# Ledger of designs, part 27: peptides against a protein of PDB entry 3OAK

Target 1, 145 residues: chain A of PDB entry 3OAK
Amino acid sequence: DDLEQYLDEKILRLKDEMNIAAQLDIDTLNKRIETGDTSLIAMQKVKLLPKVVSVLSKANLADTILDNNLLQSVRIWLEPLPDGSLPSFEIQKSLFAALNDLPVKTEHLKESGLGRVVIFYTKSKRVEAQLARLAEKLIAEWTRP

## One batch from the design tools (peptide; made by RFdiffusion4, then SolubleMPNN)

Design b1_p12_3_s4 (from b1_p12_3, 5 letters changed)
Fold by OpenDDE base, seed 3:
Structure b1_p12_3_s4 (fold): chain B 145 residues (1-145), chain A 12 residues (1-12)
Amino acid sequence: as target 1 above (145 residues)
Amino acid sequence: AFELPDDQQPLQ
């Protein structure tokens, strides 16, 4: 119906915005490596984060979020960056928290690749202990019998 | 039950 179409379009627009933000940050960091210009700072994801968190927190958007594979864009935001670093602490914390409230199913994890990425965060020594524990909690929830 | 996929590091 009209509402469902509106919500689909809203989530698809956000996916585009998230993917663009991720690519712009990658481009910035690649340029930083190539030029040595340490004034180049990747901030596009951080700027968009409040909007992402707002959308992920809305219960009435859960089905639309999952059906449109917005979790693929969440996975992209969590991937290691060209300089070998991880996304900011705030991005990790906010996304893990938001994921904890979504009714994520196995099919969504497979479609998005999110399961593999979160497992990475449970094992990496570069991840803050607090966030590693949150990632572990997600894995435990998703692997319940 | 969710079967865990390969846990290799994501590509950049």
Scores: peptide ipSAE 0.033, ipTM 0.687, DockQ to the pose 0.593
Fold by OpenDDE base, seed 2:
Structure b1_p12_3_s4 (fold): chain B 145 residues (1-145), chain A 12 residues (1-12)
Amino acid sequence: as target 1 above (145 residues)
Amino acid sequence: AFELPDDQQPLQ
């Protein structure tokens, strides 16, 4: 119906915005490496984060989020950056918190690749202990019998 | 229960 179509379009637009933000940050960091200009700071994901969190927190959007594979864009946001660094502490914390409230199923983990990335956060010694614990909690929930 | 695949994410 009209509402369903509206919600699909809303999520698909956000998905596109997230992917663009991720790519722009990658471009910024690559340019920083190439030029040595330390004033170049990747801020696109951080700027968009409040909108992402707002959408992910809406219970009425859960089905639309999962059906349109928005979790693929969440996975992209969590992946390491060109300089080997991880996304900001705030991005990690906010996304892990948001994921904790979504009814994520096996099929969503497979089609998004999110499971693999979250496992990475449980193993990496570069991840803050607090965030590693959040990642571990997600893994425990997703592998629950 | 879902079995997650091994971690194959690159560090860079």
Scores: peptide ipSAE 0.031, ipTM 0.680, DockQ to the pose 0.535
Fold by OpenDDE base, seed 4:
Structure b1_p12_3_s4 (fold): chain B 145 residues (1-145), chain A 12 residues (1-12)
Amino acid sequence: as target 1 above (145 residues)
Amino acid sequence: AFELPDDQQPLQ
C-alpha cells in the first residue's frame, strides 16, 4: 500500500546515502594514503550518522529496515577502513545501540553479513572494550535459543 | 540454535 511503499522508498534512499557515504570516506582515506595529505579526513559517515540513528530508532520502521536489508549498509559502515582503522567510536557505539533494539533474525544476519562483522568486533584488539562488550551482547542475543 | 560464522572482516 501507499504507506509501505513510502517507507520502503525512505529506507532504500537511506541505504543509498549510507553506501555513498561509506564509499566517499573510503575514497578520502585512499587518497590520504596515496598523497600523504593528513588533512584529508573521512567525515561522510559521521555527518550522516544522526539520520541513520534516527531511522534505526523508529519502531515503525523496523520491518522496513529489515526487509530492505538496511543492515547490509550498517555492516558496510562497520567494516575496517582502507587505512586499517575502524569507524569512529561514535559510529560503532551508535550502531551497536541501535541494533540492540531491532528484532534481528538469522535471515537478516545472513543476507547482510552483519553477524560476521559484529563477531569481528568481539575479537579485535583494536576495538574499545566498551564496544566489544556491546558486540558480545548482540552476538549473545542473536545466538540465543 | 543458529551459530554465526566465526571469521574476521577484511579491510575495504
Scores: peptide ipSAE 0.033, ipTM 0.689, DockQ to the pose 0.638
Fold by OpenDDE base, seed 1:
Structure b1_p12_3_s4 (fold): chain B 145 residues (1-145), chain A 12 residues (1-12)
Amino acid sequence: as target 1 above (145 residues)
Amino acid sequence: AFELPDDQQPLQ
């Protein structure tokens, strides 16, 4: 119906915006490595983060989020960057918190690759302890019988 | 129960 179509378009637009932000940050960091210009800072994901968190927190968008594989873009935002660094503390914290309230199922984890990246966060020595605990909580919820 | 992959690599 009209509402479902509107919500699909809304989520797909956000998915595109997230993917663009991720690519722009990658391009910035690759240029930083190439030129040695340490003044180049990747800020596109951080700038878009409030909008992402707002959408992920809406109960009426949960089905649309999951059906359109927005979690793939969430996974992309959590991946290590070209220089091996991780996304900002704020991105990690906000996304883990938002994921905790979504009814994520096994099929969503498989099609998005999100499960694999969250496991990475439970094991990495570069991740802050409090965020590793949040990641562990998600894994426990997703793998329970 | 769902078995998750154990490693993660950057896309780029």
Scores: peptide ipSAE 0.034, ipTM 0.694, DockQ to the pose 0.734; fails the geometry check

Design b1_p12_4_s1 (from b1_p12_4, 6 letters changed)
Fold by OpenDDE base, seed 4:
Structure b1_p12_4_s1 (fold): chain B 145 residues (1-145), chain A 12 residues (1-12)
Amino acid sequence: as target 1 above (145 residues)
Amino acid sequence: VEVPSFLDKYLP
């Protein structure tokens, strides 16, 4: 119906915005590496984060979020950057918190690749202990029979 | 937009 279509389009637009933000940050960091210009700071994801968190926190959007594979963009935001660094602590914390409240199923993990990235966070020495524990919790929940 | 992945490069 009209509402469902509106919500789908809203989520798909956000998904696109997230992907663009990720690419822009990658471009910034690549340029930083190439030029040595330390004034170049990747901030596009950080700027968009409040909007992402707002959407992910809406219980009435859960099905729309999952059906449109917004988790793929969440995965992209969590992945290592060109220089091996991770997204800001705030991004990590906010996204893991949001994921904890979503009814994520195996099919969503497969189509998004999110499971693999979260496992990475359980192993990475660059991750704060508290977030590693959250990652472990998510993995445990997602693999529960 | 297809965003490149660097996960495999930095897997522990």
Scores: peptide ipSAE 0.575, ipTM 0.943, DockQ to the pose 0.913
Fold by OpenDDE base, seed 1:
Structure b1_p12_4_s1 (fold): chain B 145 residues (1-145), chain A 12 residues (1-12)
Amino acid sequence: as target 1 above (145 residues)
Amino acid sequence: VEVPSFLDKYLP
């Protein structure tokens, strides 16, 4: 119906915005590596984070979020950057919190690649202990028979 | 936009 179509379009627009933000941050960091200009800071994902959190927190959008594979963009935001660094602590914390409240199923993990990235967070020494524990909690929930 | 992945490069 009209509402479902509107919600689908809303989520797909956000998905595109998230991907663009990720690419712009990658471009910034690649330029930083190339030029040695340490004043170049990747900020596009951080600027968009409040909007992402707002959408992910709405219970009435859960089905639309999962059906349109928004989790693929969440996965992209969590991945390591060109220099091996991770997204900001705030991005990690906010996204893991949001994931904890979504009814994520095995099929969603496969189509988004999210499971593989969250496992990475359980093993990385660059991740704060509190977030590593949250990642472990998510993996345990997602792999429960 | 297809965003490149660097996960394999930095796996622990």
Scores: peptide ipSAE 0.573, ipTM 0.942, DockQ to the pose 0.906
Fold by OpenDDE base, seed 2:
Structure b1_p12_4_s1 (fold): chain B 145 residues (1-145), chain A 12 residues (1-12)
Amino acid sequence: as target 1 above (145 residues)
Amino acid sequence: VEVPSFLDKYLP
């Protein structure tokens, strides 16, 4: 129906915006590496984060989020950057919190690649302990028989 | 937009 189509389009637009933000941050950090200009800061994901959190927090959008593989963009946002750094603490915290409230199924993990990235957070020494614990919790939930 | 992945490069 009209509402369903509207919601699908909204989520697909957000996916595109998230991917663009990720790419722009990658570009910024690559330029930082190339020029040595430490004043270059990747800020595009941070700027978009409030919108992402707003969408992910809406229970009525859960099916639309999962059906349109928005988790692929969430995975992309969580991945290591060119210099090996991770997204900001706030991005990690916000996304893990949002993931905890979504009815994520095995099929969604496979089509998004999210499981592999979250496992990375359970092992990385660059991750704050509290976020590593959240990642472990998610993995435990997603791997239940 | 297809975003490149650096996960394999920085696996612990």
Scores: peptide ipSAE 0.577, ipTM 0.943, DockQ to the pose 0.899
Fold by OpenDDE base, seed 3:
Structure b1_p12_4_s1 (fold): chain B 145 residues (1-145), chain A 12 residues (1-12)
Amino acid sequence: as target 1 above (145 residues)
Amino acid sequence: VEVPSFLDKYLP
């Protein structure tokens, strides 16, 4: 119906915005590496984060979020950057918190690649202990028989 | 847009 179509379009627009933000941050960091200009700072994801958190926190959007594979964009935001660094602590914290409240199923993990990235966070020495523990919790929940 | 992935490059 009209509402379902509106919600689908809303989530698809957000996916596009998230992917653009990720690419712009990658471009910024690549330019930083190439030029040595340390004043170049990747900030596009941080700027968009409040909007992402707002959408992910709405229980009435859960089905739309999962059906439209918004988790693919969440996965993209969590991945290592060109220089091997990770997204900001706030991005990690906010996204892991949001994931903890979503009814994520195996099919969603497969189509998004999110499971593999979260496993990475359980192993990385660049991750804060509290977030590594949260990553472990998510993996345990997602792998329950 | 299609965003490149660097995960395999930095796996522990």
Scores: peptide ipSAE 0.584, ipTM 0.944, DockQ to the pose 0.913

Design b1_p12_4_s2 (from b1_p12_4, 4 letters changed)
Fold by OpenDDE base, seed 4:
Structure b1_p12_4_s2 (fold): chain B 145 residues (1-145), chain A 12 residues (1-12)
Amino acid sequence: as target 1 above (145 residues)
Amino acid sequence: VEVQSYLDKYMP
């Protein structure tokens, strides 16, 4: 119906915005590495984070989020950056909190690649202990029979 | 937009 179409389009637009933000940050950091210009700061994801959190926190959007593979963009945002650093602590914390409340199923993990990235967070020495523990919790839940 | 991935490069 009209509402479902509206919600689908809203989520798809957010996916595009998230992907653009991610690539712009990557481009900024690659240029920083290439030129040594430390004034180049990647802030596109941080600027968009409030909108992402707002959408992910809405229980009535859960099905739309999962059906449109928004988790692919969440996965992209969580991945390591060109220099091996991770997204800001606030981005990590917000996204993991959102993931903890979503009814994520095996099919969503496969189509998004999210499982592999969360495994990364259980293994990385750059991750804060509290988020590593949450990553472990999610993996345990997603691998249950 | 196709986003470049660096996960394989830094996966422990």
Scores: peptide ipSAE 0.719, ipTM 0.964, DockQ to the pose 0.919
Fold by OpenDDE base, seed 5:
Structure b1_p12_4_s2 (fold): chain B 145 residues (1-145), chain A 12 residues (1-12)
Amino acid sequence: as target 1 above (145 residues)
Amino acid sequence: VEVQSYLDKYMP
């Protein structure tokens, strides 16, 4: 099906863009640590966030998102950075909101590693209370019998 | 691309 192929390619391109953005931010922060140059700011994920949110919010893309393991890139975006800091509050808030509306199943959690990073957010003291609660909600939903 | 992970390093 032409439409299905188009949607798959769209999601795979976004997945690649997200991974590139994540690694570029990591590279920037590692260089900042190495050189002490505080003018180095990681902004690639922030710049791409609107596009990510737009895609994740579309109900008609849910199957394509899950089938192509876009959640792996979501997991990557949520992980702690080289210095132990977390992605911006807006990134966290947007991604957790999107996750709350997706029909995530056990198989998706396994192939993406998403469950482990969300558990991190239930344990980290750097996370805002409202997002910690949302992380706990997601874990509870994903572990339901 | 292959993205580096720091989750294990900072997992409480």
Scores: peptide ipSAE 0.715, ipTM 0.964, DockQ to the pose 0.940
Fold by OpenDDE base, seed 2:
Structure b1_p12_4_s2 (fold): chain B 145 residues (1-145), chain A 12 residues (1-12)
Amino acid sequence: as target 1 above (145 residues)
Amino acid sequence: VEVQSYLDKYMP
């Protein structure tokens, strides 16, 4: 199916873009730590966020998103940064909202490592209460027998 | 691209 192939390739390209953005932000923050230059700001994920949200919000892309393990890149975006800080509140809020609307199954959690990162958000003191509560909700849903 | 992970370092 030509459409299915097109959608797969689209998601895989986004996955690659997300990973690149994540690593560039990590590099920026590591350089900030090394040099003490507080003018260095990690902005690659923020710049790409609208595109990510657009894709994640499409109901017709849900299967393609899950089948191509885009959740691995979502997990990467949510992880703590070199200095222990978290991605911006807007990134957190947008991604958790998207996760809440996806039909995530156990197999997707295993291949993406997403569960472990969401658990982090239930424990971290750096997380806003509203997002910690949402993280708890997701964990409860994903661990339901 | 393989992205570096800091989750283990900061996991409570």
Scores: peptide ipSAE 0.718, ipTM 0.965, DockQ to the pose 0.939
Fold by OpenDDE base, seed 1:
Structure b1_p12_4_s2 (fold): chain B 145 residues (1-145), chain A 12 residues (1-12)
Amino acid sequence: as target 1 above (145 residues)
Amino acid sequence: VEVQSYLDKYMP
Protein backbone atom coordinates (compact mmCIF):
# COMPACT_ATOMS: atom_id res chain seq x y z
CA ASP B 1 0.00 0.00 0.00
CA ASP B 2 1.51 3.27 -1.18
CA LEU B 3 -0.12 5.39 1.53
CA GLU B 4 0.96 3.06 4.32
CA GLN B 5 4.52 3.06 3.02
CA TYR B 6 4.50 6.85 2.79
CA LEU B 7 3.27 7.19 6.36
CA ASP B 8 5.85 4.69 7.65
CA GLU B 9 8.64 6.62 5.96
CA LYS B 10 7.30 9.91 7.30
CA ILE B 11 7.29 8.63 10.87
CA LEU B 12 10.73 7.05 10.53
CA ARG B 13 12.13 10.35 9.22
CA LEU B 14 10.62 12.21 12.16
CA LYS B 15 12.05 9.62 14.53
CA ASP B 16 15.50 10.23 13.09
CA GLU B 17 15.06 14.01 13.31
CA MET B 18 13.99 13.73 16.93
CA ASN B 19 17.00 11.59 17.82
CA ILE B 20 19.37 14.00 16.09
CA ALA B 21 17.82 16.95 17.93
CA ALA B 22 18.17 15.15 21.25
CA GLN B 23 21.82 14.29 20.70
CA LEU B 24 22.64 17.82 19.52
CA ASP B 25 21.15 19.22 22.72
CA ILE B 26 23.12 16.68 24.74
CA ASP B 27 26.31 17.70 22.92
CA THR B 28 25.60 21.37 23.63
CA LEU B 29 25.04 20.76 27.31
CA ASN B 30 28.10 18.52 27.64
CA LYS B 31 30.17 21.27 26.07
CA ARG B 32 28.68 23.77 28.51
CA ILE B 33 29.66 21.50 31.39
CA GLU B 34 33.16 21.03 29.99
CA THR B 35 33.89 24.68 29.18
CA GLY B 36 31.77 26.51 31.73
CA ASP B 37 30.32 28.61 28.93
CA THR B 38 26.83 29.37 30.23
CA SER B 39 25.89 31.07 26.97
CA LEU B 40 25.54 27.65 25.33
CA ILE B 41 21.83 26.87 25.13
CA ALA B 42 20.19 23.65 23.95
CA MET B 43 17.41 24.58 21.55
CA GLN B 44 17.13 21.80 18.97
CA LYS B 45 14.25 19.91 20.60
CA VAL B 46 12.32 23.13 21.21
CA LYS B 47 12.69 24.09 17.55
CA LEU B 48 11.36 20.71 16.39
CA LEU B 49 8.57 20.46 18.99
CA PRO B 50 5.78 21.97 16.84
CA LYS B 51 6.35 19.34 14.16
CA VAL B 52 6.42 16.55 16.73
CA VAL B 53 3.18 17.74 18.34
CA SER B 54 1.51 18.04 14.95
CA VAL B 55 2.31 14.42 14.09
CA LEU B 56 1.46 12.98 17.50
CA SER B 57 -1.95 14.71 17.49
CA LYS B 58 -3.15 13.06 14.27
CA ALA B 59 -5.49 10.16 15.00
CA ASN B 60 -4.89 8.61 11.59
CA LEU B 61 -1.18 8.26 12.42
CA ALA B 62 -1.64 6.44 15.74
CA ASP B 63 -1.01 2.95 14.35
CA THR B 64 1.97 4.14 12.32
CA ILE B 65 3.42 5.95 15.33
CA LEU B 66 3.13 2.88 17.53
CA ASP B 67 4.21 0.33 14.91
CA ASN B 68 7.40 2.26 14.12
CA ASN B 69 8.33 2.80 17.77
CA LEU B 70 8.21 6.60 17.63
CA LEU B 71 7.63 6.34 21.37
CA GLN B 72 11.32 5.49 21.70
CA SER B 73 12.12 9.00 20.50
CA VAL B 74 9.45 10.45 22.79
CA ARG B 75 11.12 8.59 25.67
CA ILE B 76 14.51 9.97 24.66
CA TRP B 77 13.15 13.53 24.60
CA LEU B 78 11.75 13.15 28.11
CA GLU B 79 14.92 11.75 29.71
CA PRO B 80 17.07 13.81 32.05
CA LEU B 81 19.91 15.77 30.46
CA PRO B 82 23.67 15.43 31.17
CA ASP B 83 23.50 17.76 34.19
CA GLY B 84 20.36 16.11 35.57
CA SER B 85 18.01 18.85 34.43
CA LEU B 86 14.82 18.05 32.54
CA PRO B 87 13.65 19.16 29.10
CA SER B 88 11.69 22.41 28.99
CA PHE B 89 8.29 22.51 30.66
CA GLU B 90 6.69 23.04 27.26
CA ILE B 91 8.25 19.85 25.89
CA GLN B 92 7.13 17.89 28.95
CA LYS B 93 3.59 19.27 28.82
CA SER B 94 3.17 18.73 25.09
CA LEU B 95 4.50 15.18 25.06
CA PHE B 96 2.51 14.05 28.09
CA ALA B 97 -0.63 15.51 26.55
CA ALA B 98 0.04 13.58 23.36
CA LEU B 99 0.73 10.35 25.26
CA ASN B 100 -2.57 10.69 27.05
CA ASP B 101 -4.44 10.36 23.75
CA LEU B 102 -2.47 7.45 22.24
CA PRO B 103 -3.66 3.84 22.61
CA VAL B 104 -0.36 2.70 24.12
CA LYS B 105 -0.09 -1.04 24.86
CA THR B 106 2.32 -3.08 26.95
CA GLU B 107 4.34 -4.15 23.92
CA HIS B 108 4.90 -0.49 22.97
CA LEU B 109 6.09 0.34 26.46
CA LYS B 110 8.61 -2.50 26.41
CA GLU B 111 10.10 -1.74 23.00
CA SER B 112 10.33 2.02 23.66
CA GLY B 113 11.29 2.11 27.34
CA LEU B 114 8.59 4.74 27.83
CA GLY B 115 7.21 3.19 31.00
CA ARG B 116 10.54 3.57 32.75
CA VAL B 117 10.90 7.27 31.97
CA VAL B 118 7.30 8.01 32.98
CA ILE B 119 8.01 6.29 36.30
CA PHE B 120 10.94 8.69 36.60
CA TYR B 121 8.46 11.57 36.33
CA THR B 122 6.39 10.15 39.18
CA LYS B 123 9.49 10.11 41.41
CA SER B 124 11.51 13.18 40.40
CA LYS B 125 11.47 16.26 42.64
CA ARG B 126 12.07 18.49 39.61
CA VAL B 127 8.71 17.75 37.97
CA GLU B 128 5.76 20.13 38.25
CA ALA B 129 2.81 18.76 40.22
CA GLN B 130 0.42 18.79 37.27
CA LEU B 131 2.77 16.65 35.17
CA ALA B 132 3.56 14.32 38.05
CA ARG B 133 -0.18 13.71 38.40
CA LEU B 134 -0.50 13.01 34.70
CA ALA B 135 2.45 10.62 34.87
CA GLU B 136 0.71 8.75 37.69
CA LYS B 137 -2.46 8.58 35.61
CA LEU B 138 -0.61 7.10 32.65
CA ILE B 139 1.14 4.50 34.80
CA ALA B 140 -2.18 3.48 36.30
CA GLU B 141 -3.73 3.08 32.86
CA TRP B 142 -0.79 1.13 31.46
CA THR B 143 -0.68 -1.30 34.39
CA ARG B 144 -4.37 -2.20 34.29
CA PRO B 145 -5.16 -5.89 33.55
CA VAL A 1 21.41 7.88 15.54
CA GLU A 2 22.16 6.26 18.88
CA VAL A 3 21.36 8.85 21.53
CA GLN A 4 23.23 8.84 24.82
CA SER A 5 21.01 8.14 27.84
CA TYR A 6 21.32 9.64 31.31
CA LEU A 7 18.22 8.09 32.86
CA ASP A 8 20.10 5.47 34.87
CA LYS A 9 22.43 8.14 36.23
CA TYR A 10 19.59 10.27 37.60
CA MET A 11 16.83 7.75 38.36
CA PRO A 12 15.79 8.27 42.02
Scores: peptide ipSAE 0.717, ipTM 0.964, DockQ to the pose 0.946; fails the geometry check

Design b1_p12_4_s3 (from b1_p12_4, 4 letters changed)
Fold by OpenDDE base, seed 4:
Structure b1_p12_4_s3 (fold): chain B 145 residues (1-145), chain A 12 residues (1-12)
Amino acid sequence: as target 1 above (145 residues)
Amino acid sequence: VEVESYLDKYLE
């Protein structure tokens, strides 16, 4: 199916873009740590966020998103940065909102590692209360018997 | 692209 192939390729390209953005931000922050240059700001994920949100919000892409393990890249985006800081509030809020609308199953959690990082958000003191509650909601939904 | 992970370092 031509459309299916197109959608797969689209998601895989986004996945790659997300990973690149994440690593570039990591590189920026590591350089900031090494040099002490506080003018170095990690902004690659922020720049790409609108595109990510747009894709994640499309109901017709849900299966393609899950089948291609885009959640792995979502997990990567949510992980702590080299200095222990978290991605911006906007990134957290947007991704958690998007996750709330996806039919995430146990198999997707396992292959992406998403559950582990979201649990981290339920415990971290660096997380805003509203996002911690949203993380808790997701965990509760994903761990239902 | 394989991205570096720092989650284990900062798990509480």
Scores: peptide ipSAE 0.554, ipTM 0.930, DockQ to the pose 0.943
Fold by OpenDDE base, seed 3:
Structure b1_p12_4_s3 (fold): chain B 145 residues (1-145), chain A 12 residues (1-12)
Amino acid sequence: as target 1 above (145 residues)
Amino acid sequence: VEVESYLDKYLE
């Protein structure tokens, strides 16, 4: 199936781009910590966010997204950074909104590790109240019998 | 690309 192959390749390319962006931001922040150069700002995820949101919002890509474990890259983007900070509020808000519309199943949580990081957001004192509530909602939905 | 994880370092 040509369409199926095309969609798989599209998602896998995005997954790779997301991982690269995450590691580049990590590298930037580690260098900032090491050198004390406060002019170093991690911007790679923010730059790629519109593309990520665009893909995650497409209903016709849901199966491809889940089957190719794109949620692993979403998990990576949500994790704490080297200095203990969290990704920008906009990244958090956008990703949680996108997750809310995906038919995430237990198998997807297991292969991506997404559940663990979202639980982190329900407990972290660094998270805005509105996003903590959304994280709680997601956990409740994903653990529902 | 394998991305380094810092979640365990900052878990409460």
Scores: peptide ipSAE 0.560, ipTM 0.932, DockQ to the pose 0.938
Fold by OpenDDE base, seed 2:
Structure b1_p12_4_s3 (fold): chain B 145 residues (1-145), chain A 12 residues (1-12)
Amino acid sequence: as target 1 above (145 residues)
Amino acid sequence: VEVESYLDKYLE
């Protein structure tokens, strides 16, 4: 119906915006590596984060989020950056919190690749202990029989 | 937009 179509389009637009923000931050950091200009700061994801959190927090959007593979963009946002750093603590915290409240199923993990990156967070020395523990919790939930 | 991935580069 009209509402379903509207919601699908809304999520797909956000997905595109998230991907663009991710690539722009990658470009910024690659330029920082190339030039040594430490004043170059990747801020595109941070700027978009409030909008992402707003959407992910809405229970009525859960099905639309999962059906349109928005989790692929969440996975992308969580991945290591060109210099090996991770996204900001706030991005990590916000996304993990959102994931904790979504009814993620095996099919969504396969489609998005999210499981693989979250496992990375359980092992990385760059991750704050509290978020590593949350990552472990998510993995345990997603691998339940 | 296809985003570049660096996960494999930094996997432990």
Scores: peptide ipSAE 0.554, ipTM 0.930, DockQ to the pose 0.937
Fold by OpenDDE base, seed 1:
Structure b1_p12_4_s3 (fold): chain B 145 residues (1-145), chain A 12 residues (1-12)
Amino acid sequence: as target 1 above (145 residues)
Amino acid sequence: VEVESYLDKYLE
């Protein structure tokens, strides 16, 4: 099916773009640590965020998103950075909101590693209270019998 | 692209 193939390719391209953005930010921050140059700012994920949110919000893409393991890239974006800091508040808020509307199943959690990261957010002292509550809500939903 | 992961390093 032409439409199905088009949607698969669209999601896979976004997945690649997200991974590249994540690694570029990691590289920037590692250089910042190495050189002590505090003027180095990681902005690649922030720049790509509107496109990510747009795709994740489309109900007709849900199956394609889940089947192609886009949640792996979402997990990567949420992980702590080289210095232990977290992605921006806006990234966290946007991604948790998007996750709340996706029909995530156990198999998707396992293949993406998303469950481990969201649990991390329920325990981290660096996370804002409102986002910790969202993380807890997701975990509760995903662990239903 | 294989992205580096730092989650295990900072797990509490």
Scores: peptide ipSAE 0.554, ipTM 0.931, DockQ to the pose 0.944

Design b1_p12_4_s4 (from b1_p12_4, 5 letters changed)
Fold by OpenDDE base, seed 3:
Structure b1_p12_4_s4 (fold): chain B 145 residues (1-145), chain A 12 residues (1-12)
Amino acid sequence: as target 1 above (145 residues)
Amino acid sequence: VEVSSYLEKYEE
């Protein structure tokens, strides 16, 4: 199926781009810690965020997104950074919103590790209240009988 | 590119 192949390639390319962006930001922050150069700012994920949100919002890509474990890259983007900080408010808000519209199942949570990180956001004192509520909503949806 | 998980390191 040509369409399925096209969609798979599209998602896999994005997944690769997301992973690269995450690693580049980690590298930047590690260098910041090592050198003390406060001018080093991690911006790769923020730059790619609009593209990520665009893809996650497309209903016709939902199956491809879930089948290719793009949620693993979403999980990576949500994880705490080397300096102990969390991803930007915008990244958190955008991803939580996008996740709300995906038909995420238990199997997807397991293979991506997404459930664990979202639970973290429900209890962390460093998370904005409105984002903690969004995280709680997701957990409630994913854990309901 | 493999990205390490930092979640456990910073879990409360």
Scores: peptide ipSAE 0.043, ipTM 0.669, DockQ to the pose 0.897
Fold by OpenDDE base, seed 2:
Structure b1_p12_4_s4 (fold): chain B 145 residues (1-145), chain A 12 residues (1-12)
Amino acid sequence: as target 1 above (145 residues)
Amino acid sequence: VEVSSYLEKYEE
C-alpha cells in the first residue's frame, strides 16, 4: 500500500545515505594516510548519526528497517577504518543502544553480517570495556534459546 | 555505493 511504499523508500534513502557517509569517511582517512595531513577528520558518519538513531528508534519502522536490510549499513558503520581505528565511541554506543531495541532475528543477522561484527567488539582489546559489554549483551540476546 | 569491509583485516 501507499504507506508501506513510503516507508520502504524512506529506509532505502537512509541506507544509501549511510553507505555514502561511510565511503566518504573511508576516503578521508585514506587521504589522511596518503598526505599525512592530520587535520583531515572523518566526520560524515557522525554528522548523519542523529538521523540514523532517530530512524532506528521508531517502532513503526522496525519491520521496514529489517525487511530492507538496513542492518547491513549499520554493520558497515561499525567496521574498522583504514587507519586501524574504530568508529567513534558515540557511534558505537548509539548503534548498540538502538540495536538493543530492535526485534533482530537470525535471518537479519545472516543477510547483514551484523553478528560477526558485533562479536568482534566483544573480543577486541581496542574497544572500551563499557561498549564491549553492550556488544556482549546483544550477542546474548541474539543467541538465546 | 559499495563499501569495502575492513573487518577481516583488523580482526583479533
Scores: peptide ipSAE 0.044, ipTM 0.669, DockQ to the pose 0.894
Fold by OpenDDE base, seed 5:
Structure b1_p12_4_s4 (fold): chain B 145 residues (1-145), chain A 12 residues (1-12)
Amino acid sequence: as target 1 above (145 residues)
Amino acid sequence: VEVSSYLEKYEE
């Protein structure tokens, strides 16, 4: 119905915004590597993070979030950056927390690739211990019978 | 917008 369509469009717009933010940050960091200009700072994801967290926290949006594969954009936001660094601590923490409240199923993990990246966070020595624990919690929840 | 994936490059 009209509400469902509205919600779909809302999530798809956010998905697009997230993808744009990710690409802009990637472009910024690639340019930083190419030019050596250390004044280039990737901040687009951080700026958009509050909106992302707000949307992910809405129970009434859960089905729309999952049906529109917003988790693919979440996965993208969690991936390592061109300079080898990881997304900011705040991004990791906020997203892991938000993911914990979503009824994520196997099909969503496959569709988004989110499972793979979260597993990465459980294994990487570059990840803060507390965030690795959050990642492990997610994996445990997603792999439970 | 097509976003590149760097996971494979940095995956342990």
Scores: peptide ipSAE 0.044, ipTM 0.679, DockQ to the pose 0.920
Fold by OpenDDE base, seed 1:
Structure b1_p12_4_s4 (fold): chain B 145 residues (1-145), chain A 12 residues (1-12)
Amino acid sequence: as target 1 above (145 residues)
Amino acid sequence: VEVSSYLEKYEE
């Protein structure tokens, strides 16, 4: 119906925006590595984060979020960057918090790859303890029989 | 836009 179509389009637009933001940050960091210009700063994901969090927090969008595999873009945002660094503390914290309230199922984890990246956060020595605990909480919830 | 995955490259 009209509402479902509207919601699908809304989520798909956000998914595209998230992917573009991720690629722009990757491009910035690759250029930083290539040129040695340490003044280059990747900021596109951080700028878009409030919109992402707002959408993920809306209960009426949960089905649309999961059906359109928005979690794939969430996974992309959490992946390590070309210089080996991780996304900002704020991005990690905000996304883990938002994921905690979504009815994520096994099929969503597989099609998005989100499960694998969150497991990475539970065992990485580079992750803050506070965020590692949030990642563990998610894994425990998703693997509950 | 297709974004490359860096997880395998930097996975511990």
Scores: peptide ipSAE 0.042, ipTM 0.668, DockQ to the pose 0.894

